# Designs tried in a protein design run: peptides against a protein of PDB entry 5ONS. Part 41

Target 1, 181 residues: chain A of PDB entry 5ONS
Amino acid sequence: MFKKFDEKENVSNCIQLKTSVIKGIKNQLIEQFPGIEPWLNQIMPKKDPVKIVRCHEHIEILTVNGELLFFRQREGPFYPTLRLLHKYPFILPHQQVDKGAIKFVLSGANIMCPGLTSPGAKLYPAAVDTIVAIMAEGKQHALCVGVMKMSAEDIEKVNKGIGIENIHYLNDGLWHMKTYK

## One batch from the design tools (peptide; made by RFdiffusion4, then SolubleMPNN)

Design b2_p13_4_s2
Fold by OpenDDE base, seed 1:
Structure b2_p13_4_s2 (fold): chain B 181 residues (1-181), chain A 13 residues (1-13)
Amino acid sequence: as target 1 above (181 residues)
Amino acid sequence: FEELLEELKKLAT
């Protein structure tokens, strides 16, 4: 989603949200990520304005005090930014890729099944379309936010093709954006 | 997290 993203070229505008809209978004976030509920007040304090940065290709980034929190495309599901996920790693279920897959993930490539089934990888139960944090062996911080394109069960059985779609990864355009005020 | 990025790149080589 952000492989060729550049803040100067791909941001259209920024709008401040009304209270009612913010409440709706918070409810949606809790529905998508139940584990975030106890933390949502400190992530999005009631006293702080919430903004949406509107970008090309129907991408929207939710921000508070310049911090990039979540993003979505075409009014689809919200994804946490890696920067938020690093602070709250429990927001998403995890999958772990092997060492060989890291270079491809960091190039924006989708994650192939063998990178999730080989030694060094860890594949946890997850249904198709589940948003997941992609981890590397020995590291506590995610390198990628992805979406399961196959269930964990099917990844193990088929073991070929795209297992997880790469949505947002370290050093992509969104990562480089850092903040937006 | 620049260090993390460098470490991950190193692991991938």
Scores: peptide ipSAE 0.111, ipTM 0.792, DockQ to the pose 0.044
Fold by OpenDDE base, seed 4:
Structure b2_p13_4_s2 (fold): chain B 181 residues (1-181), chain A 13 residues (1-13)
Amino acid sequence: as target 1 above (181 residues)
Amino acid sequence: FEELLEELKKLAT
């Protein structure tokens, strides 16, 4: 989603949200990520305005105090940014790729099934379409946010093709955006 | 986190 993304070229405008809209978004976030509820007031303090940065390709980034928190495309599900996920790693279920897959993930490539079933990988139960954090062995900070294109069970059985779609990865265009006020 | 990126790159080699 952000492989060729550049803040200067791909950001269109920024809008401040009304209170009612913010409430709706918070409810949606809790529905998508139940574990976030106790932390939501810390992540999105009531006193702070919430903004949406509108980008090309129908991408929207939810921000508070310039911090990039979540993003979505075409009003689909919200994804946490890696920067938020690094602070709150429990927001998403995890999957671990093997060492060999790291360089491909960091190039924006989708995660292939063998990279999730090898001895260095750890594949946890997850349904298709689940948004997941992609982890590396020995690291506690996610290198990628992805979407399960197959269930964990099917990844193990088929073990061929795209297991997880790469949505946002470390050092992509969104990562380099850092903040937006 | 730049350090993390470099560490991950090292692990990938």
Scores: peptide ipSAE 0.126, ipTM 0.801, DockQ to the pose 0.044
Fold by OpenDDE base, seed 3:
Parts: sequence; structure tokens; C-alpha cells
Structure b2_p13_4_s2 (fold): chain B 181 residues (1-181), chain A 13 residues (1-13)
Amino acid sequence: as target 1 above (181 residues)
Amino acid sequence: FEELLEELKKLAT
């Protein structure tokens, strides 16, 4: 989603949200990520304005105090940014790729099934379409946010093709934005 | 954490 993304070229504008819209978004976030509920007031304090950065290709980034928190495309599901996920790693279920897959993930490549079933990888139960944090063997911080294109069970059985779609990865265009006020 | 990011960034190049 952000492989060729640049803040100067791909951001259209930034709008401040009304209170009612913010409440709706918070409810959506809790529905998508139940584990975030106890932390949501810390992540999005009531006293702080919430903004949406509108980008090309119908991408929207949710921000508070300049911090990039979540993003979505075409009013689809919200994804946490890696920067938020590093602070709150429990927001998403995890999947772990082996060491050899790291360089491909960081190039924006989708994650193939063998990279999730090989020695050094760890595949946890997850349904298709689940948003997941991609961890690397021997590393503590997520390097990618992805979406399950197959269930964990099918990845193990078929062990061929795209297991997880790469949505946002470390050092992509979104990562380089850092902040936006 | 910053060291990890630097290591991973090198792999991305």
C-alpha cells in the first residue's frame, strides 16, 4: 500500500474530525481490536483533537497530536501503524517468519506459505482476512502489518502460494512520514 | 530498538 508512497506527493489534505465522528471511529476500533479498549483513552485522549490525513488512492491516516495511529483504504478496515504497534504489540495477533523471509518482507513482498511453515517460523491459529503483526525470528518488534489470505490451517496443509498479504512494512513510505500535524 | 531498525533497514536496501 505504501511502497511508492511519499508525503509530499501523495498527501492531499488534513481535516479535524467532529466529536461524533471520533466516537464512531473509537467504537469501530474496539470492535476490530477488542484488546485495545483499556488503552484507547491513552492512545486517543479526549482532550486531544483527532485528524485524518487524506491521501491519494483513497488512503486515510488517523492521527492524534501528529502521531500516525491507524490507516484505512476505501473505508475498509483500520490497520494500526507499525509505530503504534511497537508501543502496543498486543493490538494484533502475531505470525512469525523465518530469518530468510525478512529481506523479502522489507521489499514489500507478500509472505509465501513456506516462510510461515519452515524451521524458525511460528504459525498461530488465525482465520482468513485477519489483520496480523508479522514478527521475525529472533526479533522482538514487528516488521510488517499484513492480512491473512489463507487460514493458518490452510497455510500448513497447502503450503503453497500467498499466505499473508503485505500491507505496511518497516521503512516503507508510511514509516518515513513519522509525524503529521 | 533503534539498533534493530537500523539492522532491518540495511536488509531492505
Scores: peptide ipSAE 0.092, ipTM 0.786, DockQ to the pose 0.043
Fold by OpenDDE base, seed 5:
Structure b2_p13_4_s2 (fold): chain B 181 residues (1-181), chain A 13 residues (1-13)
Amino acid sequence: as target 1 above (181 residues)
Amino acid sequence: FEELLEELKKLAT
């Protein structure tokens, strides 16, 4: 989603949200990520305005105090940014890729099944379309946010093709934004 | 964590 993304070229505008809209978004976030509910007042304090950075290709980034928290495309599901996920790693279920897959993930490539079934990888039960945090062996911080294109069971059985779609990865255009006020 | 990128790159080589 952000492989060719550039803040200077791809951001259209930034809007401050009304209270009612913020409430709706918070409810959506809790529905998607039930475990976030106890932390939501810390992540999105009542006193702080919530903004949406509108980008090309119908991408929207939710921000508070300049911090990039979540993003979505075409009013689809919200994804946490890696920067938020690094603070709250429990927001998403995890999958671990093998060492060889790291360089490809960091280039924006989708995660192929062998990278999830090979030695060093750890594949946990997950249904298709589940948003997941992609981890590397020995590291506690996610390198990618992805979406299961196959169930974990099918990844193990078929073991070829795209297992997880790469949505947001370290050093992509969203990562480089850091903050936006 | 900007250093994570460098660590992961090293791990991948």
Scores: peptide ipSAE 0.077, ipTM 0.770, DockQ to the pose 0.045

Design b2_p13_4_s3
Fold by OpenDDE base, seed 2:
Structure b2_p13_4_s3 (fold): chain B 181 residues (1-181), chain A 13 residues (1-13)
Amino acid sequence: as target 1 above (181 residues)
Amino acid sequence: FEELLQQLIEQAR
């Protein structure tokens, strides 16, 4: 989603959200990420305005005090930014790729099944379309936010093709955006 | 490559 993204070229505008809209978004976030509920007031304090940065290709980024928290495309599901996920790693279920897959993940490549089933990888139960944090062998912080294109069960059985779609990865255009006020 | 990865991870801290 952000492989060729540039803040200067791909941001259209920024809007401040109304209180009612913020409440709706918070409810959506809790629905998507139940584990975030106890932390949501810390992540999105009531006293702080919430903004949406509107980008090309129908991408929207939710921000508070300049911090990029979540993003979505075409009003689809919200994804946490890697920066937020690094602070709150529990908001997504994890999958772990082997060492060999790291370079490909960081190039924006989709995660192939063998990279999730090989020695050094760890594959956890997850249904198709689940948003997941991509971890790497020997690394503590997520490398990527992805979406399961196959269930964990099917990845193990088929072990061929794209297991997880790469949505947002370290050093992509969103990562480089860092903050936006 | 490993240095870059480590740097990127550290930037998130």
Scores: peptide ipSAE 0.102, ipTM 0.763, DockQ to the pose 0.043
Fold by OpenDDE base, seed 5:
Structure b2_p13_4_s3 (fold): chain B 181 residues (1-181), chain A 13 residues (1-13)
Amino acid sequence: as target 1 above (181 residues)
Amino acid sequence: FEELLQQLIEQAR
């Protein structure tokens, strides 16, 4: 989603959200990520304005005090940014790739099934379309936010093709955006 | 923290 993303070229505008809209978004976030509910007042304090950065390709980034928190495309599901995920690692279920996959993940490549079934990888039960944090063997922080393209069960038995789609990864265009006020 | 991530990125290049 952000492989060729550039703030200067791909950001259209920024809008401040009304209270009613913010409430709706918070409810959506709780529905997607039930474990985030106790933390929302810390992540999105009531006193702080919430903004949407509108980008090309129907991408929207939710921000508070310039911090990039979540993003979505075409009014689809919200994804946490890696920066938020690093602060709150429990927001997403995890999958782990082996050391050899790190370079490819950081190039924006999708995660192929063998990278999830190899020694050093850890594959946990997950259904298709589940948003997941991609961890790496021997590394503490998530490298990528992805979406399961196959169930964990199918990844194990088929072990061929794209297991997880790479949505947002370290050092991509969104990562480099850092903040937006 | 940012330094650690940068190291990770550099190691992966």
Scores: peptide ipSAE 0.272, ipTM 0.843, DockQ to the pose 0.046
Fold by OpenDDE base, seed 1:
Structure b2_p13_4_s3 (fold): chain B 181 residues (1-181), chain A 13 residues (1-13)
Amino acid sequence: as target 1 above (181 residues)
Amino acid sequence: FEELLQQLIEQAR
């Protein structure tokens, strides 16, 4: 989603959200990520304005006090930014790739099944379309936010093709935005 | 490449 994303070229505008819209978004976030509920007032304090940075290709980035929190495309599901996920790593279920897959993930490549089934990888139960945090063998922080294209069961059974779609990864265009006020 | 990854992780702290 952000492989060739550039803030100067791909951001259209920024709007401040009304209270009712913010309430709806918070409810959606809790529905998508139940574990975030106790932390949501800390992440999005009631007194702080919430903004959406509108980008090309129907991408929207949710921000509070300049911090990039979540993003979505075409009004689909929200994804946490890696910067938020690093602060709150429990927001997403995890999958772990082996060391050999790291360079491919950081190039924006989708995650192939063997990178999830090999020694050093850890594959946890997850259904198709689940948004997941991609961890790497021996690393503390998530490398990528992805979407399961196969169930964990099918990844182990078939063990070829795209297991997880790479949505947002370290050092991509969104990562380089850092803040937006 | 491992060094690059480590540098990027440090930026998140």
Scores: peptide ipSAE 0.329, ipTM 0.874, DockQ to the pose 0.042; fails the geometry check
Fold by OpenDDE base, seed 4:
Formats: structure tokens, sequence, C-alpha cells
Structure b2_p13_4_s3 (fold): chain B 181 residues (1-181), chain A 13 residues (1-13)
């Protein structure tokens, strides 16, 4: 989603949200990520304005005090930014790729099934379309936010093709954006 | 923290 993203070229505008809209978004976030509920007032304090940065390709980024928290495309589900995920690693269920897959993930490549079934990988139960944090063998912080294109069960059985779609990865265009006010 | 993340990126490659 952000492989060719540049803040100067791809940001269109920024809007400040009304209180009612913010409430709706918070409810949606809790629905998508139940574990975030106790932390949501810390992540999005009531006193702080919430903004949406509108970008090309129907991308929207949710921000508070310039911090990039979540993003979505075409008004689909929200994804946490890696910066937020690093602070709250429990927001997403995890999958772990082997060491050999790291360089490909960091190039924006989708995660292939063998990289999830190898001895250095850890594949946890997850349904298709689940948003997941991609961890790596021997690394502490998430490298990528992805979406399961197959269930964990099917990844194990088929063990070929794209298992997880790469949505946002370390050092991509969104990562380099850092903040926006 | 940013420094740590940059180290992670470099070490990951």
Amino acid sequence: as target 1 above (181 residues)
Amino acid sequence: FEELLQQLIEQAR
C-alpha cells in the first residue's frame, strides 16, 4: 500500500473530525481490536483533536497530535501503523516468518507460505482476512502489518503461494512519514 | 527509540 508512497506527492488534505465521528471510529476500533479498549483513552485522549489525512489511492490516515495511529483504504478496515503497533504490540495477533523471509518483507513482498511453515517460523491459528503483525525469527519488533490471504490451516496444508499480503512494512513510505500536523 | 528501530532495520537485512 505504501511501497511508492511519498508524503509530499501523495497527501491531498487533512480534516479534523467531529466528536460524533470520533466516537463512531473508536467503537469501530474496539470492534476490530477488542484488546485495545483499555488503552484507547491513552491512545486517543478526549481532549486531543482527531484528524484524518487523506491521501491518493483512497488512503486515509487517522492522527492525534500529529501521531499516525491507524490507516485504511477505500473505507475498509482500519490497520494500526507500525509505530503504534510497536507501542502496543498486542493490538494484532502475531505470525512469525523465518530469517530468510525478512529481506523480502522489507522490500514490500507478500509473505509466501513456506516462509510461515519453515522451522524458524511460527504459524498461529488465524482465519482468512485477519489483520496480523508479522514478526521475524530473532527479532523483537514487528516488521510488517499484513492480511491473511489463506487461513493458517490452509497455509499448512497447501504450503505454496501467497499466505499473507504485505500491507505496511518497516521503512516504507508510511514509516518515513513519521508525523503529520 | 528511533535509533533502535533503525538498528533493527539494518540488522534485519
Scores: peptide ipSAE 0.265, ipTM 0.841, DockQ to the pose 0.054

Design b2_p13_4_s4
Fold by OpenDDE base, seed 1:
Structure b2_p13_4_s4 (fold): chain B 181 residues (1-181), chain A 13 residues (1-13)
Amino acid sequence: as target 1 above (181 residues)
Amino acid sequence: MEKLLEELIAKAR
């Protein structure tokens, strides 16, 4: 989603949200990520304005106090930014790739099944379309936010082709954006 | 975090 993204070229505008809209978004976030509920007032304090940075290709980034928290495309599901996920790693279920897959993930490539089934990888139960944090062997922080294109069961059985779609990864255009006030 | 990124980028090259 952000492989060719540049803040100067791909951001259109920024709007401040009304209270009612913010409440709706918070409810949606809790539905998507139930574990975030106890932390949501810390992440999005009631006294702080919430903004949406509107970008090309129907991408929207949710921000509070300049921090990039979540993003979505075409009003689809919200994804946490890696910067938020590093603070709250429990927001997403995890999958772990082996050391050999790291270079491909950081190039923006989708995660192939062998990188999830090989020694050093850890594959946890997950259904198709589940948003997941991609961890790497021997690393503490998530490398990527992805979407399961196959179930964990099918990844193990088929063990070829795209297992997880790469949505947002370290050093992509969103990562480089850092903040937006 | 920056150290991690630098390490991962170096590995990717």
Scores: peptide ipSAE 0.049, ipTM 0.737, DockQ to the pose 0.042
Fold by OpenDDE base, seed 4:
Structure b2_p13_4_s4 (fold): chain B 181 residues (1-181), chain A 13 residues (1-13)
Amino acid sequence: as target 1 above (181 residues)
Amino acid sequence: MEKLLEELIAKAR
């Protein structure tokens, strides 16, 4: 999603959200990520305005005090940014790739099934279309936010093709955006 | 690549 993303070229505008809209978004976030509920007040303090940065290709980034928190495309589900996920790693269920897959993930490549079933990888139960944090063998912080293109069960059985779609990865265009006020 | 990842992670903290 952000492989060719550049803040200067791909940001269109920024809008401040009304209170009612913010409430709706918070409810949606809790529905998508139930574990976030106790933390939502510190992530999105009531006294702080919430903004959406509108980008090309129907990408929207939710921000508070310049921090990039979540993003979505075409008004689909929200994804946490890696910066938020590093602070709150429990927001997403995890999948772990082996060491060999790291370089490919960081190039924006989709995660292939063998990288999730090999020694050093850890594949946890997850349904298709689940948003997941991609962890690296031997590392504590997620390197990627992805979407299950196959269930964990099917990844193990088929063990061929794209297991997880790479949506947002370290050092991509969104990562480099860092902040926006 | 591992060194790069560590550097990138350090920037996030």
Scores: peptide ipSAE 0.185, ipTM 0.795, DockQ to the pose 0.044
Fold by OpenDDE base, seed 2:
Structure b2_p13_4_s4 (fold): chain B 181 residues (1-181), chain A 13 residues (1-13)
Amino acid sequence: as target 1 above (181 residues)
Amino acid sequence: MEKLLEELIAKAR
């Protein structure tokens, strides 16, 4: 989603959200990520304005105090940014790729099944279409936010093709954006 | 964290 993304070229505008809209978004976030509910008040304090950065390709980024929190495309599901995920790693279920897969993930490549079933990888139960944090063998912080294209069960059984779609990865255009006020 | 990110990014080369 952000392989060729540049803040200067791909941001259209930024809007401050009304209170009612913020409440709706918070509810959506809790539905998607139940684990964030106790933390939502510190992630999105009531006293702080919430903004949406509108980008090309129908991408929207939710921000508070300049911090990029979540993003979505074409009013689809919200994804946490890696920066938020690093602060709250429990927001997403995890999958772990082996060391050899790291370079490919960081190039924006989708995660192939063998990279999730090989020694050093860890495959956890997850249904198709689940948004997941991609961890790397021996590393503490997520490398990527992805979407399961197959269930964990099918990844293990079939072990061929794209297991997880790469949505947002370290050092992509969104990562480089850092903050937006 | 920065060191970790740097080493991870180095893997992308």
Scores: peptide ipSAE 0.040, ipTM 0.726, DockQ to the pose 0.044
Fold by OpenDDE base, seed 3:
Structure b2_p13_4_s4 (fold): chain B 181 residues (1-181), chain A 13 residues (1-13)
Amino acid sequence: as target 1 above (181 residues)
Amino acid sequence: MEKLLEELIAKAR
C-alpha cells in the first residue's frame, strides 16, 4: 500500500474530526481490536483533537498530536501503523517468519506459505482476512502489518502461494512519514 | 529500538 508513497506527493489534505465522528471511529476500533479497549483513552485522549490525513488512492491516516495511529483504504478496516504497534504489540495477533524471509518482507513482498511453515517460523491459529503483526525469528519488534490471505490451517496444509499479504512494512513510505500535525 | 531498526533496514538492501 505504501511502497511508492511520499508525504509531499501523496498527501492531499488534513481535516480535524468532529466529536461524533471520533466516537464512531473509537467504537469501530474496539470492534476490530477488542484488546485495545483498555488502552484507547491513552492512545486517543478525549482532550486531544483527532485528525485524518487524506492521501491519494483513497488512503486515510488517523492521527492524534501528530502521531500516525491507524490507516484505512476506501473506508475499509483500520490497520495500526507499525509505530503504534511497536508501542502496543498486543493489539494484533502475531505470525512469525523465519530469518530468511526478513529481506523479502522489507522489500514489500507478500509472505509465502513456506516462510510461515519452515523451521524458525511460528504459525498461530488465524482465520482468513485477519489483520496480523508479522514478527521475525530472533527479533522483538514487528516488521510488517499484514492480512491473512489463507487461514493458518490452510497455510499448513497447502503450503504454497501467498499466505499473508504485505500491507505496511518497516521503512516503507508510511514509516518514513513519521509524524503529521 | 533505533539500532534494531537500522540493522533490519540494512538487511533489506
Scores: peptide ipSAE 0.043, ipTM 0.737, DockQ to the pose 0.043

Design b2_p13_5_s1 (from b2_p13_5, 7 letters changed)
Fold by OpenDDE base, seed 5:
Structure b2_p13_5_s1 (fold): chain B 181 residues (1-181), chain A 13 residues (1-13)
Amino acid sequence: as target 1 above (181 residues)
Amino acid sequence: FEELLKKLIELAR
């Protein structure tokens, strides 16, 4: 999603949200990420304005105090930014790729099933379309935010093709967009 | 974290 993303070229405008819209978004975030509820007031304090940075390709980035928190495309599900996820790693369920997959993930490549079933990988139960944090063998911080294209069960059974779609990864265009205020 | 990130970026090259 952000492989060729540049703030100067791909941001259209920024809109400050009304209170009612913010409330709706917060509810949606809790539905998507139940574990975030106790932390949401810290992440999105009531006193702070919430903005949406509208980008090309129907991408919207939710921001508070210039921090990029979540993003979505075409009003689909919200994804946490890696920067937020690094602060709150429990927001997403995890999947772990082996060491050999790291360089490919960081190039924006989708994650192939063998990279999730190898000895250095750890595959946890997850349904199709689940948004997941991609961890690397021996690493503590998420490398990527992805979406399960197959269930964990099917990844193990089929063990070929794209297991997880790479949505946002370290050092991509969104990562380089540190703040927007 | 920064050192780890640098190492990870190097792996991507």
Scores: peptide ipSAE 0.078, ipTM 0.742, DockQ to the pose 0.043
Fold by OpenDDE base, seed 2:
Order: C-alpha cells, then structure tokens, then sequence
Structure b2_p13_5_s1 (fold): chain B 181 residues (1-181), chain A 13 residues (1-13)
C-alpha cells in the first residue's frame, strides 16, 4: 500500500474530526481490536483533536497530536501503523517469519507460505482476512502489518503461494511519514 | 528506538 508512497506527493488534505465522528471511530477500533480498549484513552485522549490525513488511492490516516495511529483504504478496516504497534504490540495477533523472509518483507513482498512454515517461523491460528503483525525470527519489533490471505491451517497444508499480504512494512512510505500536524 | 529500527533494517539486508 505504501511502497511508493510519498508524503509530499500523495497527501491530499487533512481534516479535523467532529466529536461524534471520533466516538464512532473509537467504537470501530474497539470492535476490530478488543485489546486496545483499556488503552484507547491514552492513545486518543479526549482533550486532543483527531485528524484524518487524506491521501491518494483512497487512503486515510488517523492522527492525534501529529502521531500516525491507524490507516485504512476505501473505508475498509483500520490498520495500526507500525509506530503505534511498536508501542502496543498486542493490538494485533502475531505471525513470525523465518530469518530468510525478513529481507523480502522489508522490500514490500508478500509473505509466502514457506516463510511461515519453515524452521524459525512461528505460525499461529488465524482466519483468512485477519490483520496480523509480522514478527521475525530473532527480532523484537514487528516488521510488517499484513492480512492473512490463507488461514493458518491452510498455510500449513498447502504451503505454497501467498500466505499473508504485505500491507505496511518497516521503512515504507508510511513509516517515513513520522508525524503530520 | 529509531536507531534500533535502522539497525534492524540494516541487519535484514
């Protein structure tokens, strides 16, 4: 989603949200990420304005105090930014790729099944379309936010093709967009 | 923390 993303070229505008809209978004976030509920007031304090940065390709980025928190495309599900996920790693269920897959993930490549079933990888139960944090063997912080294109069960059984779609990865265009006020 | 992530990226390549 952000492989060729550039803040200067791909941001269209920024809007400040009304209180009622913010409330709705918070509810959506809790529905998507139940584990975030106790932390949401810390992540999105009531006193702080919430903004949406509108980008090309129908991408929207939710921000508070300039921090990029979540993003979505075409009003689909919200994804946490890696920056937020690094602070709150429990927001997403995890999958772990082997060492060999790391360089490909960081190039924006989708995660192939063998990278999730090989020694050093850890595959946890997850349904298709689940948003997941991609961890790496021997690394502490998530490298990528992805979406399961196959269930964990099918990844193990089929063990070929795209297991997880790479949505947002470390050092992509969104990552380089550190803050936006 | 940013430095750590930079190192992570470097190690991955």
Amino acid sequence: as target 1 above (181 residues)
Amino acid sequence: FEELLKKLIELAR
Scores: peptide ipSAE 0.064, ipTM 0.734, DockQ to the pose 0.049
Fold by OpenDDE base, seed 3:
Structure b2_p13_5_s1 (fold): chain B 181 residues (1-181), chain A 13 residues (1-13)
Amino acid sequence: as target 1 above (181 residues)
Amino acid sequence: FEELLKKLIELAR
């Protein structure tokens, strides 16, 4: 989603949200990520304005005090940014790739099934379309935010093709944006 | 590659 993304070229405008809209978004976030509820007041304090950065290709980034928190495309589900996920790693369920898959993930490649079933990988139960944090063997911080294209069960059974779609990864265009006010 | 990864992780902390 952000392989060729550049803040100067791909940001259209920034809009401050009304209180009613913020309430709706918070409810959606709790529905998607139930574990975030106790932390949401810390992540999005009531006293701080919430903004949406509108980008090309119908991408929207939710921000508070310039920090990039979540993003979505075409009014689809919200994804946490890697920067937020590093602070709150429990927001997403995890999947772990082997060491050999790291270089491909960081190039924006989708995660193939063998990279999730090999020694050094850890595959946890997850349904298709689940948003997940991609971890790497021996690393503590997520390398990527992805979406399950197959269930964990099917990944183990079929063990061929795209298991997880790469949505946002370290050193992509969103990562380089850092902050926006 | 490993050096780049380490730098990126450090920047995230």
Scores: peptide ipSAE 0.075, ipTM 0.740, DockQ to the pose 0.042
Fold by OpenDDE base, seed 4:
Structure b2_p13_5_s1 (fold): chain B 181 residues (1-181), chain A 13 residues (1-13)
Amino acid sequence: as target 1 above (181 residues)
Amino acid sequence: FEELLKKLIELAR
C-alpha cells in the first residue's frame, strides 16, 4: 500500500474530525481490536483533536497530535501503523516468518507460505482476512502489518503461494512519514 | 528508539 508512497506527493489534505465521528471510530477500533480498549484513552486522549490525513488511492490516516495511529483504504478496516504497533504490540495477533523471509518482507513482498511453515517460522491459528503483525525469527519488533490471504490451517496444508499480503512494512513510505501536524 | 529500528532494518537485510 505504501511501497511508492511519498508524503509530499501523495497527501491531499487533512480534516479535523467532529466528536461524534471520533466516537464512532473509537467504537470501530474496539470492535476490530478488543484488546485496545483499556489503552484507547491514552492513545486518543479526549482533550486532543483527531484528524484524518487524506491521501491518494483512497488512503486515510488517523492522527492525534501529529502521531500516525491507524490507516485504512476505501473505507475498509483500520490497520495500526507500525509505530503504534511497536508501542502496543498486542493490538494484533502475531505471525512469525523465518530469517530468510525478512529481506523480502522489507522489500514489500507478500509473505509466501513456505516462509510461514519453515522451522524458523511460527504460524498461529488465524482465519482468512485477519490483520496480523509479522514478526521475524530473532527479532522482537514487528516488521510488517499484513492480512491473512489463507487461514493458518490452509497455509500449512497448501504450503505454496501467498499466505499473507504485505500491507505496511518497516521503511516504507508510511514509516518515513513520522508525524503530520 | 528510532536508531534501534534502523539498526534492526540493517541487520535484517
Scores: peptide ipSAE 0.085, ipTM 0.746, DockQ to the pose 0.052

